# Ledger of designs, part 58: peptides against a protein of PDB entry 3B8E

Target 1, 230 residues: chain A of PDB entry 3B8E
Amino acid sequence: PFLIFIIANIPLPLGTVTILCIDLGTDMVPAISLAYEQAESDIMKRQPRNPKTDKLVNEQLISMAYGQIGMIQALGGFFTYFVILAENGFLPIHLLGLRVNWDDRWINDVEDSYGQQWTYEQRKIVEFTCHTPFFVTIVVVQWADLVICKTRRNSVFQQGMKNKILIFGLFEETALAAFLSYCPGMGVALRMYPLKPTWWFCAFPYSLLIFVYDEVRKLIIRRRPGGWVE

## One batch from the design tools (peptide; made by RFdiffusion4, then SolubleMPNN)

Design b2_p13_5_s1 (from b2_p13_5, 11 letters changed)
Fold by OpenDDE base, seed 4:
Structure b2_p13_5_s1 (fold): chain B 230 residues (1-230), chain A 13 residues (1-13)
Amino acid sequence: as target 1 above (230 residues)
Amino acid sequence: ALELLKLARELAL
């Protein structure tokens, strides 16, 4: 989010407070829950990792985590961001380069794509209205991300949902997301304005995409052991 | 850590 904010000079899509709520709030319990995941049914059929040659974190894992899954998550968040701003009169093309004027408190006549003028206060309300749905979008795609992280090779359908701590983590992060989104005073405290419940569904296509992508990847790995995808 | 530093900076601003 922040890289695109700098490169494209768009209004801030995700606030720093919101990022911290993701990293320290919603992701912590789910990440810990993975330590309690049941071993894959085929783990004993695999050759043990060679500690001299095989890194715990390799380039493939980094590529998957940041380059593929992380990119899909970011796209999901940005999709929600662009939809909200478009519904408020700011088309995606109009947002390019708008940051400078958007963040200037002395400019109270920033025009949207339809020629409507927006005061600084109105713009900040819209910006903070974007932060909450972006956050919720990340939480919803994290459901898929967490679920796909249960296994390296086996399908989630083969592994099942037996990790009670992981299930608890999914409920906890969702409850926390709802709390941060709807609790009175969060707009003042965290600059997270409440969102319509319909915005929770904006991330679902991306969550499904992550899930399908990983299941297809795992299917390829199972069918072609030793392939470049492994 | 970088995001925490950014937050600390934003809270300090």
Scores: peptide ipSAE 0.013, ipTM 0.497, DockQ to the pose 0.025
Fold by OpenDDE base, seed 2:
Structure b2_p13_5_s1 (fold): chain B 230 residues (1-230), chain A 13 residues (1-13)
Amino acid sequence: as target 1 above (230 residues)
Amino acid sequence: ALELLKLARELAL
């Protein structure tokens, strides 16, 4: 989000405080929970890792986890952002280069895509209205990300949801997201305005996409061991 | 490219 904010000069899609709440709040317990995940059923049937050639985290895994899944997560967040701004009269193309005028408090006549003029205060309300749904979108896609991280090769349906700590982590991150979204004063403290409950569902297609993508990947790995997808 | 993607993810999150 922040990289696109700089490159495209769009209004800030996700606040720094919200980013910190993701990195230090919602992701901590889930990440720790992965340390308690059960071994895959076939792990003891695999040849021992060659410590000279085989890394615990190989470049393919990094590329998959940080590249592909991260891109889908970002797309989910930006989708929510663009939908909210479009509903308020700002089409995606119009947002390009708009940041300079958007952030200028002395410009009170910034036009939307339909020629409506927006005051600085109105623009900031819309901006902060995007932050909370973007944050919640990330949490919802993280549900899928966490679940797919349970295994490298086995399907989640083969592995099951036996890790109680992971289940607790999913509830904790969701509860924290709800707290940050709806607790009185969060709009002032975090610039996170309350979102309509309907915005929670905007991320569901992306969460499903992540899940399906990874299950298909794992299926390919099981059918074709030693492929570049592993 | 992987480091840039990692960095982009770190900045995106």
Scores: peptide ipSAE 0.006, ipTM 0.386, DockQ to the pose 0.025
Fold by OpenDDE base, seed 5:
Structure b2_p13_5_s1 (fold): chain B 230 residues (1-230), chain A 13 residues (1-13)
Amino acid sequence: as target 1 above (230 residues)
Amino acid sequence: ALELLKLARELAL
């Protein structure tokens, strides 16, 4: 979020508080749950890693985790952000360079794409209204991310959903996201204003995309061992 | 490094 915020000079798409809620709140229990995941059924049939040549964290793993899946997650969050701002009168092209005037508390006549003037207070309400759905979007795509992390090579359908701690983690992160989004006073305490329930569905295509992408990747690895995707 | 990159991703995005 901050990279695009700096480069494009757009209104802040995701607040620092929401980032902390992801890192310290929603991601911890799911991440711990992976320690309880069963080994893949074929693990003893694989060749042992060469500790001198094969890194535990290689360029392929970094490319998968950050370059591909991370970019899809970001795209999902930004999609939600742009849709909310467009519904409030700010088209994506109009947001470019708007940050300077947007964040100025003394400017109370910032125009939207339709010529409507917005006070500082009104602008901050819509900005913080974007932060919560962006956060929820990340939680929804994290469902797919956590599920795909159960295996490196086998399909999730081969592994199954037997890890009860992982299932608990999915419910916990979702319940925490709902609490942070809808509890009275969160707008003042965390700058997280309540979202319409329909915004929870905005991330579903991206969550599905992550899941399908990883299943296709794993399928390619199973069919062509030693390929560039491994 | 992965956690730092994850944090950097979360902060940078």
Scores: peptide ipSAE 0.007, ipTM 0.461, DockQ to the pose 0.029; fails the geometry check
Fold by OpenDDE base, seed 3:
Structure b2_p13_5_s1 (fold): chain B 230 residues (1-230), chain A 13 residues (1-13)
Amino acid sequence: as target 1 above (230 residues)
Amino acid sequence: ALELLKLARELAL
């Protein structure tokens, strides 16, 4: 989000505090839960990793996680951001380059896409209104990401959802997201204004896309061992 | 987990 904020000069999509809440709050328990995942049924048929040559985190895993899944997650967050701003009169094209005037406290007549003028205070309310739904969008796509991380090759339907710690992690991150989104004072303390419940559903298509994408990828790996997708 | 954290960081960046 911050890179796009700088490159495109758009209003800040996700606040620094919300980022910290993701990094330190919602992701920690889900992360730890993966250590308790049961081994895949075929793992003992694979040769042991060579500790000198084979990294635990290989370039293929990094490329998939950061390059592909990460891009889909980012797109989900930005989609929610653009929808909220569009509903408030700022079309995506109008946001390009707007940051300079948006963040200027002395400019109180920034026009939206419909010619409505916005004061600095009004603009900051809209900006902070985007932070919470963006955060929640990340949590919703993280559900899919955590679930797909259960296995490397087997389908989640083959592995099952037997890891109780992982299930707990999904509930914990969701409960924390709800707490940060709706607890009184979070708007003042964290600049996380409460979101309409409908915003939770904006990320669902992206979460589903991540899940389907990875299941298809795993299916291809199972059907074509040694392919470039591995 | 670490990749999610890094992804969250990269998404945050």
Scores: peptide ipSAE 0.021, ipTM 0.513, DockQ to the pose 0.036; fails the geometry check

Design b2_p13_5_s2 (from b2_p13_5, 11 letters changed)
Fold by OpenDDE base, seed 2:
Structure b2_p13_5_s2 (fold): chain B 230 residues (1-230), chain A 13 residues (1-13)
Amino acid sequence: as target 1 above (230 residues)
Amino acid sequence: ALLLLLLARLLAE
């Protein structure tokens, strides 16, 4: 998000505070919960990795985390961002290069795609209105990401949902997301304005996409061991 | 330090 903010010079899609709330708040308990996940049923049937040749973190794991799943997460967040701004009169093409004027408090006549002029205060309300739905979108997509991270090879349906700490983590991150989104004073304290309940559903297609994608990947691995997908 | 400065700036705006 921040790289696109710099490169495209768009209004800030996700605030630094909201990023910290993800990294230190909603993602912390879920990430720790994975340490308590039950080993896959076939782990003892696999050959031990060669510690000299088989890295724990390899190009394939990096590609999965950042090149695939991370990109789908970012797309989900940006989709929500662009929809909110479009509903407020700012079409995606108009946002390119707009940041310089958007962030200037002395410019109070920034035009939207329809010729409506926006004051600095009005623009900042719209910007901060995007931050909370972007944050919630990431949390909803993280549900799928956390669940798929339970296993490397076995289906989630084979592994099951036996990790009580992981289940607790899913509820905790959701409850924290709701708290940060709707608790009085969060708009002042964190620049997180309340979102309409309908925005929670905006990420569901992306969450489903991640889940289906990874289950298909795992199915391919099971059917073709030693393939490039592993 | 840069993150804290950015955070401080965002909170001050």
Scores: peptide ipSAE 0.008, ipTM 0.528, DockQ to the pose 0.023; fails the geometry check
Fold by OpenDDE base, seed 3:
Structure b2_p13_5_s2 (fold): chain B 230 residues (1-230), chain A 13 residues (1-13)
Amino acid sequence: as target 1 above (230 residues)
Amino acid sequence: ALLLLLLARLLAE
């Protein structure tokens, strides 16, 4: 979000405090839960990693994490951001380069895509209104991300959902997201204004896309061992 | 892997 904020000069899509809530709040328990995942059925058929040649974090993992899944997650967040701003009169094209005027406290007549003028205070309310749904969007796509991380090769349907700690993590991150989104005072404390319940669903297509994408990837790996997709 | 995904998300953010 911050890179696009700088490059495209758009209004800030996600606040710093909100990012900390993701990194320190919603992601910790899910990440820890993966340590308790059962081994894949074929793991003992694989040779042990060579500590001298094989990195724990390889290029394939980086490519999957940053280049593929991370991009889909970012797209999900930005989709929600653009939808909210469009509902408030700011079409995506109009947001490009708008940051300079958006963040200027002395400009109280910034026009939206429909010619409506917005004061600085009104603009900041809309900006902070985007932060909570963006955060929730991230949590929703994390459901899929966590589930796909259960296995490297086997389908989730083959592995099953037997990890109770992972299931707990999914509930915990969702409950925390709801708490941060709707608890009184969060708007003042975290600049996280309450979101409409409908905004929880904005990320569902992207969460599904992540899941389907990874299942297809794993299917290809199973059918074509040693392929470039592995 | 999740930490990398998190970092990727942070960078994509």
Scores: peptide ipSAE 0.014, ipTM 0.528, DockQ to the pose 0.034; fails the geometry check
Fold by OpenDDE base, seed 1:
Structure b2_p13_5_s2 (fold): chain B 230 residues (1-230), chain A 13 residues (1-13)
Amino acid sequence: as target 1 above (230 residues)
Amino acid sequence: ALLLLLLARLLAE
């Protein structure tokens, strides 16, 4: 998100506070819940990791986490961002290079794609209106991310959803997201303005994509052990 | 790192 913000000079897609709410709020309980996940049925059939040669976090895992899943998550967030701004009159092409004027409090006549002028205050309301749905989008795609993290090789359908702490984590992160999105005063306190309930669904295709992608990945690993997909 | 960069930007505004 931030790299695109710098490179494209677009209005800020995701605020610092929302990032903190993700990293320290919504992700903590889900991440802890994975420690309570049941071992995969085949775990004892695998050779132990060599502590000297095999890294716990290898290049393949980094590629999967940041290069694949993280990219899909970012795309989901940006999709929501661009849709909201387009609904408010700012088409994606018009956002390119707009940041300088957007963030200038002395410019109160920034035009949208339709020639409507926006005051600084109005622009910031729209910007902060994007932050909350972006945050919620990340939470929704994190549902899929958490579920796919239950297993490394086996399908989630083989593992099942027996981890009650993980289920609790999914509810907790969702409840926290709802609280941060809809609690009175969050617009002032956190610059997180309320979102329409429909915005929760914008991430669902991406969440499904993450899930399907990982299930296909795991299927390939099961069929072709030692492949580049592992 | 992302957070720090965002914070740095916010402080520069």
Scores: peptide ipSAE 0.007, ipTM 0.507, DockQ to the pose 0.021
Fold by OpenDDE base, seed 5:
Formats: C-alpha cells, structure tokens, sequence
Structure b2_p13_5_s2 (fold): chain B 230 residues (1-230), chain A 13 residues (1-13)
C-alpha cells in the first residue's frame, strides 16, 4: 500500500495502525496454529532436503509468498479501497496525484469527480472509512492463505480440516477484526471507523482466487514432479 | 529479518 501511496500520490489506502493490527493482532494465532498441523501423507515418500544446497527460503517460496499470493492480497485491498472512494464520488483516475491537496488541512474545497467540494474533516472521515474495510479485506484473504498453508503438495481436500487450533484461529482473527471495526471509540483510538456489513463480502472473490490458484499449483506439482512450480 | 519483513510489508502496503 505505501509503495502505491508514494508512486501514485493517492490518499493513504491503509493506515499504520491497521497494519499493526494485522501483524500483531489477527496473524498471531493463525501463524501459531500451523505448528500443530499434521504432516502430509506422502512426506516419507519425498527425498530429504540437502542442507548444503537446498535453502529453507528459496526463490520459489519467495515468488509464491510475495510475488503471487501477496500481490493478490494487495489487489484485493486496493479493489475495496477504490470501490469505497468511487461510491463517495472519487473515481480512481481522479485520485492520482490528489494526495498533496488531500492531506493539506488548509484546503477545504477539494473537488471530487462530480464537482462536489470536500472539507479536510470530510476527506479524513472517508479515508479512515477506507482503512477498516481494507483491513477486513486482508483478514478475509488471510482465511484462504492460512488454509493453503496447511499443505505444500497435497490438496487441502486430501489433508482435511482436522486442526482444531487452526479453526479456532480463523474464528479468533474474525472476531478480533469485528471488535476492532465496530467497538465504540475505535474511530478515535485507532482511526478505524465502522464499516457496512456488505464490505465483508468485497474480498470473497479474491479469497476464492487465492484458494483456486494454490490448488491448481499443487495439482500441477502432483502431475509434473520436478517442475518450476515446486 | 523480521523487522525488515515488517518494514517491507509496511512499504508494500
């Protein structure tokens, strides 16, 4: 989000506080839950890693985590951001370069795409109204991320959902996201204004895309061992 | 490395 914020000079899509809520709040229990996941059924049929040549973090892992899945997550968040701003009168093209005037508290006549003028206070309300749905979007795509992380090669349907700690983690992160979004005073304390319930569904296509993408990847690995997709 | 990842994530967001 910050890279696009700097390069495109758009209003801030996701605040520092919301990022901290993801990294320290919603991701902790899910990440710990993976330590309790059962080994894949075919693990003893795989050759052991060569500790001298095979890195734990390789180019394939980086490509999958940051270059593929991370990009889909970012796209999901930005989609939610652009939809909310468009519903408030700011079309995506109009946001390019707008940050300078948007963040200036002395400019109270910033025009939207329809010629409506916005005060600084009104602009900050709509900006912070974007932060909470962006955060919730990340939580919804993280459901898919956590589920796909259960296995490296086997389908999730082969592994099943037997890890009760992982299931608890999914409910915990969702409950925490709802608490941070709707608890009174969060707008003042965290700059997280409450979102309409409909915004929870905005990320579902992206969550499904992540899941389908990883299942297809794993299917290719199973059919063609030793390919570039491993 | 975790701080750099956090920073990279902060920057990527």
Amino acid sequence: as target 1 above (230 residues)
Amino acid sequence: ALLLLLLARLLAE
Scores: peptide ipSAE 0.008, ipTM 0.519, DockQ to the pose 0.028; fails the geometry check

Design b2_p13_5_s3 (from b2_p13_5, 11 letters changed)
Fold by OpenDDE base, seed 1:
Structure b2_p13_5_s3 (fold): chain B 230 residues (1-230), chain A 13 residues (1-13)
Amino acid sequence: as target 1 above (230 residues)
Amino acid sequence: SLLLLLLARLLAE
């Protein structure tokens, strides 16, 4: 998100506080919950990792986590961001290079894609209106991310949803997201303005995409062990 | 990553 913010000079898609709420709020309990996941049925058929040669975090894992899943998550967030800005008159192409004027408090006549002028305050309201749905989008795609992290090779349907702590984590992150989105004063305290309930569904296609993508990946790994997809 | 976003925001302020 931030790389695009810098490179494209677009209005800030996700605030610092919202990032902290993700990294320290919504992700912690889910991540801890994975420590309580049951072992995969085939785990005892695998050779132990060689601690001298086999990295715990390898290039394949980095590629999967950051290069694939992380990119899909980012795309989901940006999709939500662009849709909200488009609904407010700012088409994606018009956002390119707009950041400098957008963030200038002395410019009160920034035009949208339809020639409507926006004051600094109005622009900041729209910006902060994007932060909350972006955050919620990340939480919704994290549901899929957490679920796919239950297993390395087996399908989630084979593993099942028996980890009560993981289920609790999903509820906790969702409840926290709802609290941060709708609690009075969050607009002032965290610059997180309330979102329409419909915005929660904006992320669902991406969450489903992550889930399907990983299940297909795991299916390929099961059918072709030792492939580049592993 | 979200951490990179945070770092980059901190560098932009």
Scores: peptide ipSAE 0.024, ipTM 0.588, DockQ to the pose 0.024
Fold by OpenDDE base, seed 3:
Structure b2_p13_5_s3 (fold): chain B 230 residues (1-230), chain A 13 residues (1-13)
Amino acid sequence: as target 1 above (230 residues)
Amino acid sequence: SLLLLLLARLLAE
Protein backbone atom coordinates (compact mmCIF):
# COMPACT_ATOMS: atom_id res chain seq x y z
CA PRO B 1 0.00 0.00 0.00
CA PHE B 2 2.64 2.55 0.97
CA LEU B 3 4.81 1.80 -2.07
CA ILE B 4 1.91 2.46 -4.44
CA PHE B 5 1.05 5.59 -2.46
CA ILE B 6 4.55 6.92 -3.17
CA ILE B 7 5.02 5.64 -6.75
CA ALA B 8 1.58 6.53 -8.10
CA ASN B 9 1.14 9.62 -5.88
CA ILE B 10 -2.37 8.52 -4.89
CA PRO B 11 -4.19 9.34 -1.63
CA LEU B 12 -3.03 7.08 1.23
CA PRO B 13 -4.81 3.71 0.83
CA LEU B 14 -4.12 2.37 4.31
CA GLY B 15 -3.11 4.24 7.45
CA THR B 16 0.03 3.42 9.43
CA VAL B 17 -1.96 2.66 12.57
CA THR B 18 -4.20 0.34 10.56
CA ILE B 19 -1.13 -1.50 9.27
CA LEU B 20 0.02 -1.98 12.86
CA CYS B 21 -3.40 -3.42 13.70
CA ILE B 22 -2.85 -6.01 10.95
CA ASP B 23 0.72 -6.87 11.91
CA LEU B 24 0.21 -6.96 15.67
CA GLY B 25 -3.50 -7.69 15.92
CA THR B 26 -5.06 -9.84 13.25
CA ASP B 27 -1.97 -11.80 12.15
CA MET B 28 -0.47 -13.01 15.44
CA VAL B 29 -2.99 -15.61 16.61
CA PRO B 30 -3.40 -17.11 13.13
CA ALA B 31 0.39 -17.38 12.81
CA ILE B 32 0.72 -19.15 16.16
CA SER B 33 -2.14 -21.48 15.25
CA LEU B 34 -0.18 -22.93 12.33
CA ALA B 35 2.33 -24.39 14.79
CA TYR B 36 -0.43 -26.72 15.98
CA GLU B 37 -1.33 -27.99 12.51
CA GLN B 38 -1.18 -31.75 11.99
CA ALA B 39 1.62 -33.12 9.86
CA GLU B 40 0.83 -33.91 6.25
CA SER B 41 0.38 -37.61 5.47
CA ASP B 42 3.54 -37.73 3.35
CA ILE B 43 5.86 -35.75 5.66
CA MET B 44 7.75 -38.86 6.84
CA LYS B 45 8.70 -39.60 3.22
CA ARG B 46 10.67 -36.33 3.07
CA GLN B 47 14.23 -36.01 4.24
CA PRO B 48 14.87 -33.71 7.20
CA ARG B 49 15.91 -30.18 6.35
CA ASN B 50 19.65 -29.63 6.48
CA PRO B 51 20.09 -26.61 8.78
CA LYS B 52 23.38 -25.67 7.09
CA THR B 53 22.18 -25.65 3.47
CA ASP B 54 18.39 -25.42 3.52
CA LYS B 55 17.09 -22.01 4.53
CA LEU B 56 13.92 -21.92 6.59
CA VAL B 57 12.73 -19.12 4.32
CA ASN B 58 13.73 -20.09 0.80
CA GLU B 59 13.26 -18.33 -2.53
CA GLN B 60 10.24 -20.49 -3.34
CA LEU B 61 8.52 -19.43 -0.13
CA ILE B 62 9.30 -15.76 -0.79
CA SER B 63 8.01 -16.10 -4.35
CA MET B 64 4.78 -17.67 -3.13
CA ALA B 65 4.23 -15.28 -0.23
CA TYR B 66 5.19 -11.96 -1.81
CA GLY B 67 5.22 -12.61 -5.53
CA GLN B 68 1.95 -14.51 -5.85
CA ILE B 69 -0.32 -14.55 -2.79
CA GLY B 70 0.80 -11.13 -1.55
CA MET B 71 0.08 -9.60 -4.96
CA ILE B 72 -3.44 -11.04 -4.99
CA GLN B 73 -3.99 -9.68 -1.47
CA ALA B 74 -2.73 -6.25 -2.51
CA LEU B 75 -4.98 -6.28 -5.58
CA GLY B 76 -7.95 -7.08 -3.36
CA GLY B 77 -7.17 -4.17 -1.05
CA PHE B 78 -6.64 -1.74 -3.91
CA PHE B 79 -9.81 -2.90 -5.62
CA THR B 80 -11.78 -1.98 -2.50
CA TYR B 81 -9.92 1.33 -2.27
CA PHE B 82 -10.63 2.28 -5.89
CA VAL B 83 -14.30 1.29 -5.62
CA ILE B 84 -14.79 3.50 -2.56
CA LEU B 85 -13.06 6.47 -4.15
CA ALA B 86 -15.01 5.98 -7.39
CA GLU B 87 -18.27 5.96 -5.41
CA ASN B 88 -17.15 9.28 -3.94
CA GLY B 89 -16.46 10.81 -7.37
CA PHE B 90 -12.75 9.97 -7.79
CA LEU B 91 -12.14 7.59 -10.69
CA PRO B 92 -8.86 5.59 -10.58
CA ILE B 93 -7.24 7.53 -13.42
CA HIS B 94 -7.93 10.83 -11.63
CA LEU B 95 -6.13 9.63 -8.49
CA LEU B 96 -2.77 9.35 -10.28
CA GLY B 97 -0.62 12.26 -9.14
CA LEU B 98 -3.41 13.68 -6.95
CA ARG B 99 -1.58 13.10 -3.61
CA VAL B 100 0.27 16.42 -3.59
CA ASN B 101 -2.90 18.46 -3.89
CA TRP B 102 -4.89 15.97 -1.81
CA ASP B 103 -2.60 16.36 1.21
CA ASP B 104 -2.28 20.15 0.91
CA ARG B 105 -4.37 21.82 3.60
CA TRP B 106 -4.41 25.13 1.74
CA ILE B 107 -6.05 23.68 -1.38
CA ASN B 108 -9.79 23.50 -0.75
CA ASP B 109 -10.94 23.20 -4.35
CA VAL B 110 -9.56 19.83 -5.48
CA GLU B 111 -11.87 18.62 -8.22
CA ASP B 112 -13.13 15.07 -8.54
CA SER B 113 -13.75 13.29 -11.84
CA TYR B 114 -17.10 15.07 -12.18
CA GLY B 115 -15.87 18.61 -11.47
CA GLN B 116 -17.08 18.71 -7.85
CA GLN B 117 -14.74 20.60 -5.54
CA TRP B 118 -13.59 19.00 -2.30
CA THR B 119 -12.26 20.79 0.77
CA TYR B 120 -9.29 19.39 2.68
CA GLU B 121 -11.57 18.16 5.46
CA GLN B 122 -13.89 16.41 3.02
CA ARG B 123 -10.94 14.73 1.29
CA LYS B 124 -9.56 13.46 4.60
CA ILE B 125 -12.95 12.03 5.54
CA VAL B 126 -12.98 10.09 2.26
CA GLU B 127 -9.38 8.94 2.77
CA PHE B 128 -10.09 7.66 6.27
CA THR B 129 -13.28 6.06 4.98
CA CYS B 130 -11.05 3.96 2.71
CA HIS B 131 -8.77 2.73 5.52
CA THR B 132 -11.31 0.54 7.32
CA PRO B 133 -12.60 -1.31 4.23
CA PHE B 134 -9.03 -1.82 3.03
CA PHE B 135 -8.16 -3.31 6.43
CA VAL B 136 -11.22 -5.57 6.39
CA THR B 137 -10.34 -6.64 2.86
CA ILE B 138 -6.92 -7.74 4.09
CA VAL B 139 -8.51 -9.75 6.91
CA VAL B 140 -10.89 -11.48 4.48
CA VAL B 141 -8.07 -12.46 2.12
CA GLN B 142 -6.04 -13.60 5.14
CA TRP B 143 -8.72 -16.23 5.82
CA ALA B 144 -7.77 -17.87 2.56
CA ASP B 145 -4.06 -17.30 3.16
CA LEU B 146 -4.22 -18.98 6.56
CA VAL B 147 -6.19 -21.94 5.21
CA ILE B 148 -3.78 -22.52 2.30
CA CYS B 149 -0.83 -22.35 4.72
CA LYS B 150 -2.12 -25.48 6.51
CA THR B 151 -0.46 -27.68 3.90
CA ARG B 152 2.40 -27.55 1.43
CA ARG B 153 1.37 -30.39 -0.88
CA ASN B 154 -1.89 -31.94 0.26
CA SER B 155 -5.23 -30.34 -0.52
CA VAL B 156 -7.05 -28.66 2.35
CA PHE B 157 -9.79 -31.19 1.63
CA GLN B 158 -7.31 -34.00 2.33
CA GLN B 159 -5.93 -32.33 5.46
CA GLY B 160 -9.29 -31.16 6.80
CA MET B 161 -10.08 -28.39 9.28
CA LYS B 162 -9.22 -30.26 12.49
CA ASN B 163 -6.93 -27.61 14.00
CA LYS B 164 -9.17 -25.98 16.61
CA ILE B 165 -6.57 -23.30 17.35
CA LEU B 166 -6.57 -22.26 13.69
CA ILE B 167 -10.37 -22.08 13.70
CA PHE B 168 -10.15 -19.97 16.84
CA GLY B 169 -7.60 -17.73 15.09
CA LEU B 170 -10.01 -17.15 12.18
CA PHE B 171 -12.75 -16.12 14.60
CA GLU B 172 -10.38 -13.97 16.66
CA GLU B 173 -9.04 -12.01 13.69
CA THR B 174 -12.59 -11.51 12.37
CA ALA B 175 -13.86 -10.38 15.77
CA LEU B 176 -10.92 -7.99 16.15
CA ALA B 177 -11.56 -6.61 12.67
CA ALA B 178 -15.22 -6.05 13.54
CA PHE B 179 -14.26 -4.40 16.84
CA LEU B 180 -11.78 -2.03 15.19
CA SER B 181 -14.28 -1.23 12.42
CA TYR B 182 -17.38 -0.56 14.52
CA CYS B 183 -16.32 0.33 18.07
CA PRO B 184 -17.17 3.95 18.94
CA GLY B 185 -14.13 6.20 19.00
CA MET B 186 -12.08 4.18 16.47
CA GLY B 187 -12.49 6.98 13.95
CA VAL B 188 -10.73 9.36 16.33
CA ALA B 189 -8.23 6.91 17.82
CA LEU B 190 -7.21 4.95 14.71
CA ARG B 191 -8.67 7.01 11.84
CA MET B 192 -10.82 3.98 11.08
CA TYR B 193 -14.27 5.17 10.19
CA PRO B 194 -17.16 2.67 10.30
CA LEU B 195 -17.77 0.71 7.12
CA LYS B 196 -21.00 -0.47 5.57
CA PRO B 197 -21.44 -4.23 6.05
CA THR B 198 -21.43 -4.65 2.26
CA TRP B 199 -17.71 -3.80 2.14
CA TRP B 200 -16.91 -7.11 3.83
CA PHE B 201 -17.97 -8.88 0.64
CA CYS B 202 -15.71 -6.89 -1.70
CA ALA B 203 -12.75 -9.13 -0.83
CA PHE B 204 -14.58 -12.46 -1.20
CA PRO B 205 -13.70 -12.94 -4.90
CA TYR B 206 -10.03 -12.40 -4.08
CA SER B 207 -10.17 -14.73 -1.08
CA LEU B 208 -11.72 -17.37 -3.32
CA LEU B 209 -9.09 -16.69 -5.99
CA ILE B 210 -6.28 -17.24 -3.47
CA PHE B 211 -7.84 -20.50 -2.33
CA VAL B 212 -8.46 -21.82 -5.85
CA TYR B 213 -5.03 -20.73 -7.03
CA ASP B 214 -3.27 -22.58 -4.22
CA GLU B 215 -5.41 -25.71 -4.57
CA VAL B 216 -4.60 -25.80 -8.30
CA ARG B 217 -0.90 -25.28 -7.50
CA LYS B 218 -0.97 -28.14 -4.99
CA LEU B 219 -2.80 -30.34 -7.48
CA ILE B 220 -0.10 -29.68 -10.08
CA ILE B 221 2.63 -30.50 -7.51
CA ARG B 222 0.91 -33.79 -6.64
CA ARG B 223 0.53 -34.77 -10.30
CA ARG B 224 3.99 -33.61 -11.39
CA PRO B 225 6.45 -34.05 -8.53
CA GLY B 226 9.72 -32.15 -8.99
CA GLY B 227 8.21 -29.55 -11.30
CA TRP B 228 9.12 -25.85 -11.24
CA VAL B 229 5.86 -25.12 -9.42
CA GLU B 230 7.09 -26.93 -6.26
CA SER A 1 1.72 -14.26 4.86
CA LEU A 2 5.42 -15.09 4.94
CA LEU A 3 5.56 -13.89 8.53
CA LEU A 4 2.81 -16.32 9.49
CA LEU A 5 4.68 -19.22 7.92
CA LEU A 6 7.95 -18.17 9.51
CA LEU A 7 6.43 -17.89 12.96
CA ALA A 8 4.64 -21.20 12.53
CA ARG A 9 7.85 -22.98 11.59
CA LEU A 10 9.84 -21.38 14.39
CA LEU A 11 7.24 -22.39 16.93
CA ALA A 12 7.00 -25.92 15.54
CA GLU A 13 10.75 -26.53 16.10
Scores: peptide ipSAE 0.070, ipTM 0.522, DockQ to the pose 0.049
Fold by OpenDDE base, seed 5:
Structure b2_p13_5_s3 (fold): chain B 230 residues (1-230), chain A 13 residues (1-13)
Amino acid sequence: as target 1 above (230 residues)
Amino acid sequence: SLLLLLLARLLAE
């Protein structure tokens, strides 16, 4: 989010407070739940890692985390952001370079793509209205991320959903996301304005994409051991 | 974040 904010000079798509709510709030219980996941059925058939040659964090792990899954998550968040701004009169092309004027409190006549003028207060309401759906989008894609993290090589359908702590984590992060989004005073305290319930569904295609992508990856690994996808 | 999930997974193995 911040890289595109700086490079494209667009209005801030995700606030620092919302990032902290993800990292310290919604992601903690789900992350801990992975410690209670059962071992994969084929674990004893795998060769042990060589601690002298095999890095714990390798290029493949970085590629999966940041290059693949992280990019799909970011794309989902930005899609939600651009849709909300477009519904409020700001088309994606018009947002390029707009940040300087957008963040200036003394400019009260910033025009949208249709020639409507926006005050500083109105612009900040729209910006903070984008932060909450972006946050919720990240939570919805995290459902898929958590589920795909249950296994390295086996399908989730082979592993099953037997980890009750993981299931609890999914409900907890969703309930916390709803609380942060709809509790009175969150607009003042966290700059998180309430979202329409329809925005929860905006991330579902991306969550499904993450799940399908990882299942296909795991299928390739099972069919062709020792490939570049491992 | 995905980083925390990865870290948790790495620590659980």
Scores: peptide ipSAE 0.080, ipTM 0.545, DockQ to the pose 0.051
Fold by OpenDDE base, seed 4:
Structure b2_p13_5_s3 (fold): chain B 230 residues (1-230), chain A 13 residues (1-13)
Amino acid sequence: as target 1 above (230 residues)
Amino acid sequence: SLLLLLLARLLAE
C-alpha cells in the first residue's frame, strides 16, 4: 500500500495505525495458531529437509508469500479503496498525482472527478473512511491466507479444520476488527471511522480467489510432484 | 511491515 502511495502519488490508502493494528493485533494470534496445526497426513512420506542445503525460507516461499498471496491481498485492499473513493466522487484516474494537493491543509478547493470541491477536513474524513474498509479487507483476505497456510501440499478439505486454536484465532481477529471498526471513539483514537457492514463483503471475492488459487496450486503439486510450482 | 511503517512515519514527518 505505501509503495503505491509513493509511486502513484495517491491519497494514503492504509494508515500507519491500521498497519500496526494488522501486524500487532489481528495477525498475531492467527500466526501463533499455525504452530499448533496438525501434521499433514503425508508428512512421514516426505524426505526430511536437509538443514545444510534446504533453507527454511526459500525463494519459493518468498515468491508465494509476497509475490502471489501478498499481491492478491494488496489488490483486494486497493479495490476496496478505489470503490470507496469512486463512491465519494474520486475516480481512480483522478487520484494519480493528487497526493500533494490532498495532503496540503491550505488547499480547500481540491476538485473531484465531477468538479465538486473538497476542503482539507472533508478529504481527511474520506481518507480515514478508506482506512477502516482497507483494514477490514485485509482481515477478510487473511482468513483465506490463514486457512491455506494450514497445509503445504494437502487440500484444506483433506486436512480439515481440527485446529481449535486456529478457529479461535479467526474469531479473535474478526472480533478485534469489528471492535476497532465500530467502537465509539476509534475515529479519534485510531483515525478509523465506522464502515457500513456491506464493506465487509468487498473482500470476499479476493478471499475466495486466494483460497481457490492455493487449492489449485496444491492440486497441481499433488498431481505433478517435483514440478516448478513446488 | 513494521519497518515500512517506521519508514512511512519518518517520511511523513
Scores: peptide ipSAE 0.039, ipTM 0.566, DockQ to the pose 0.023

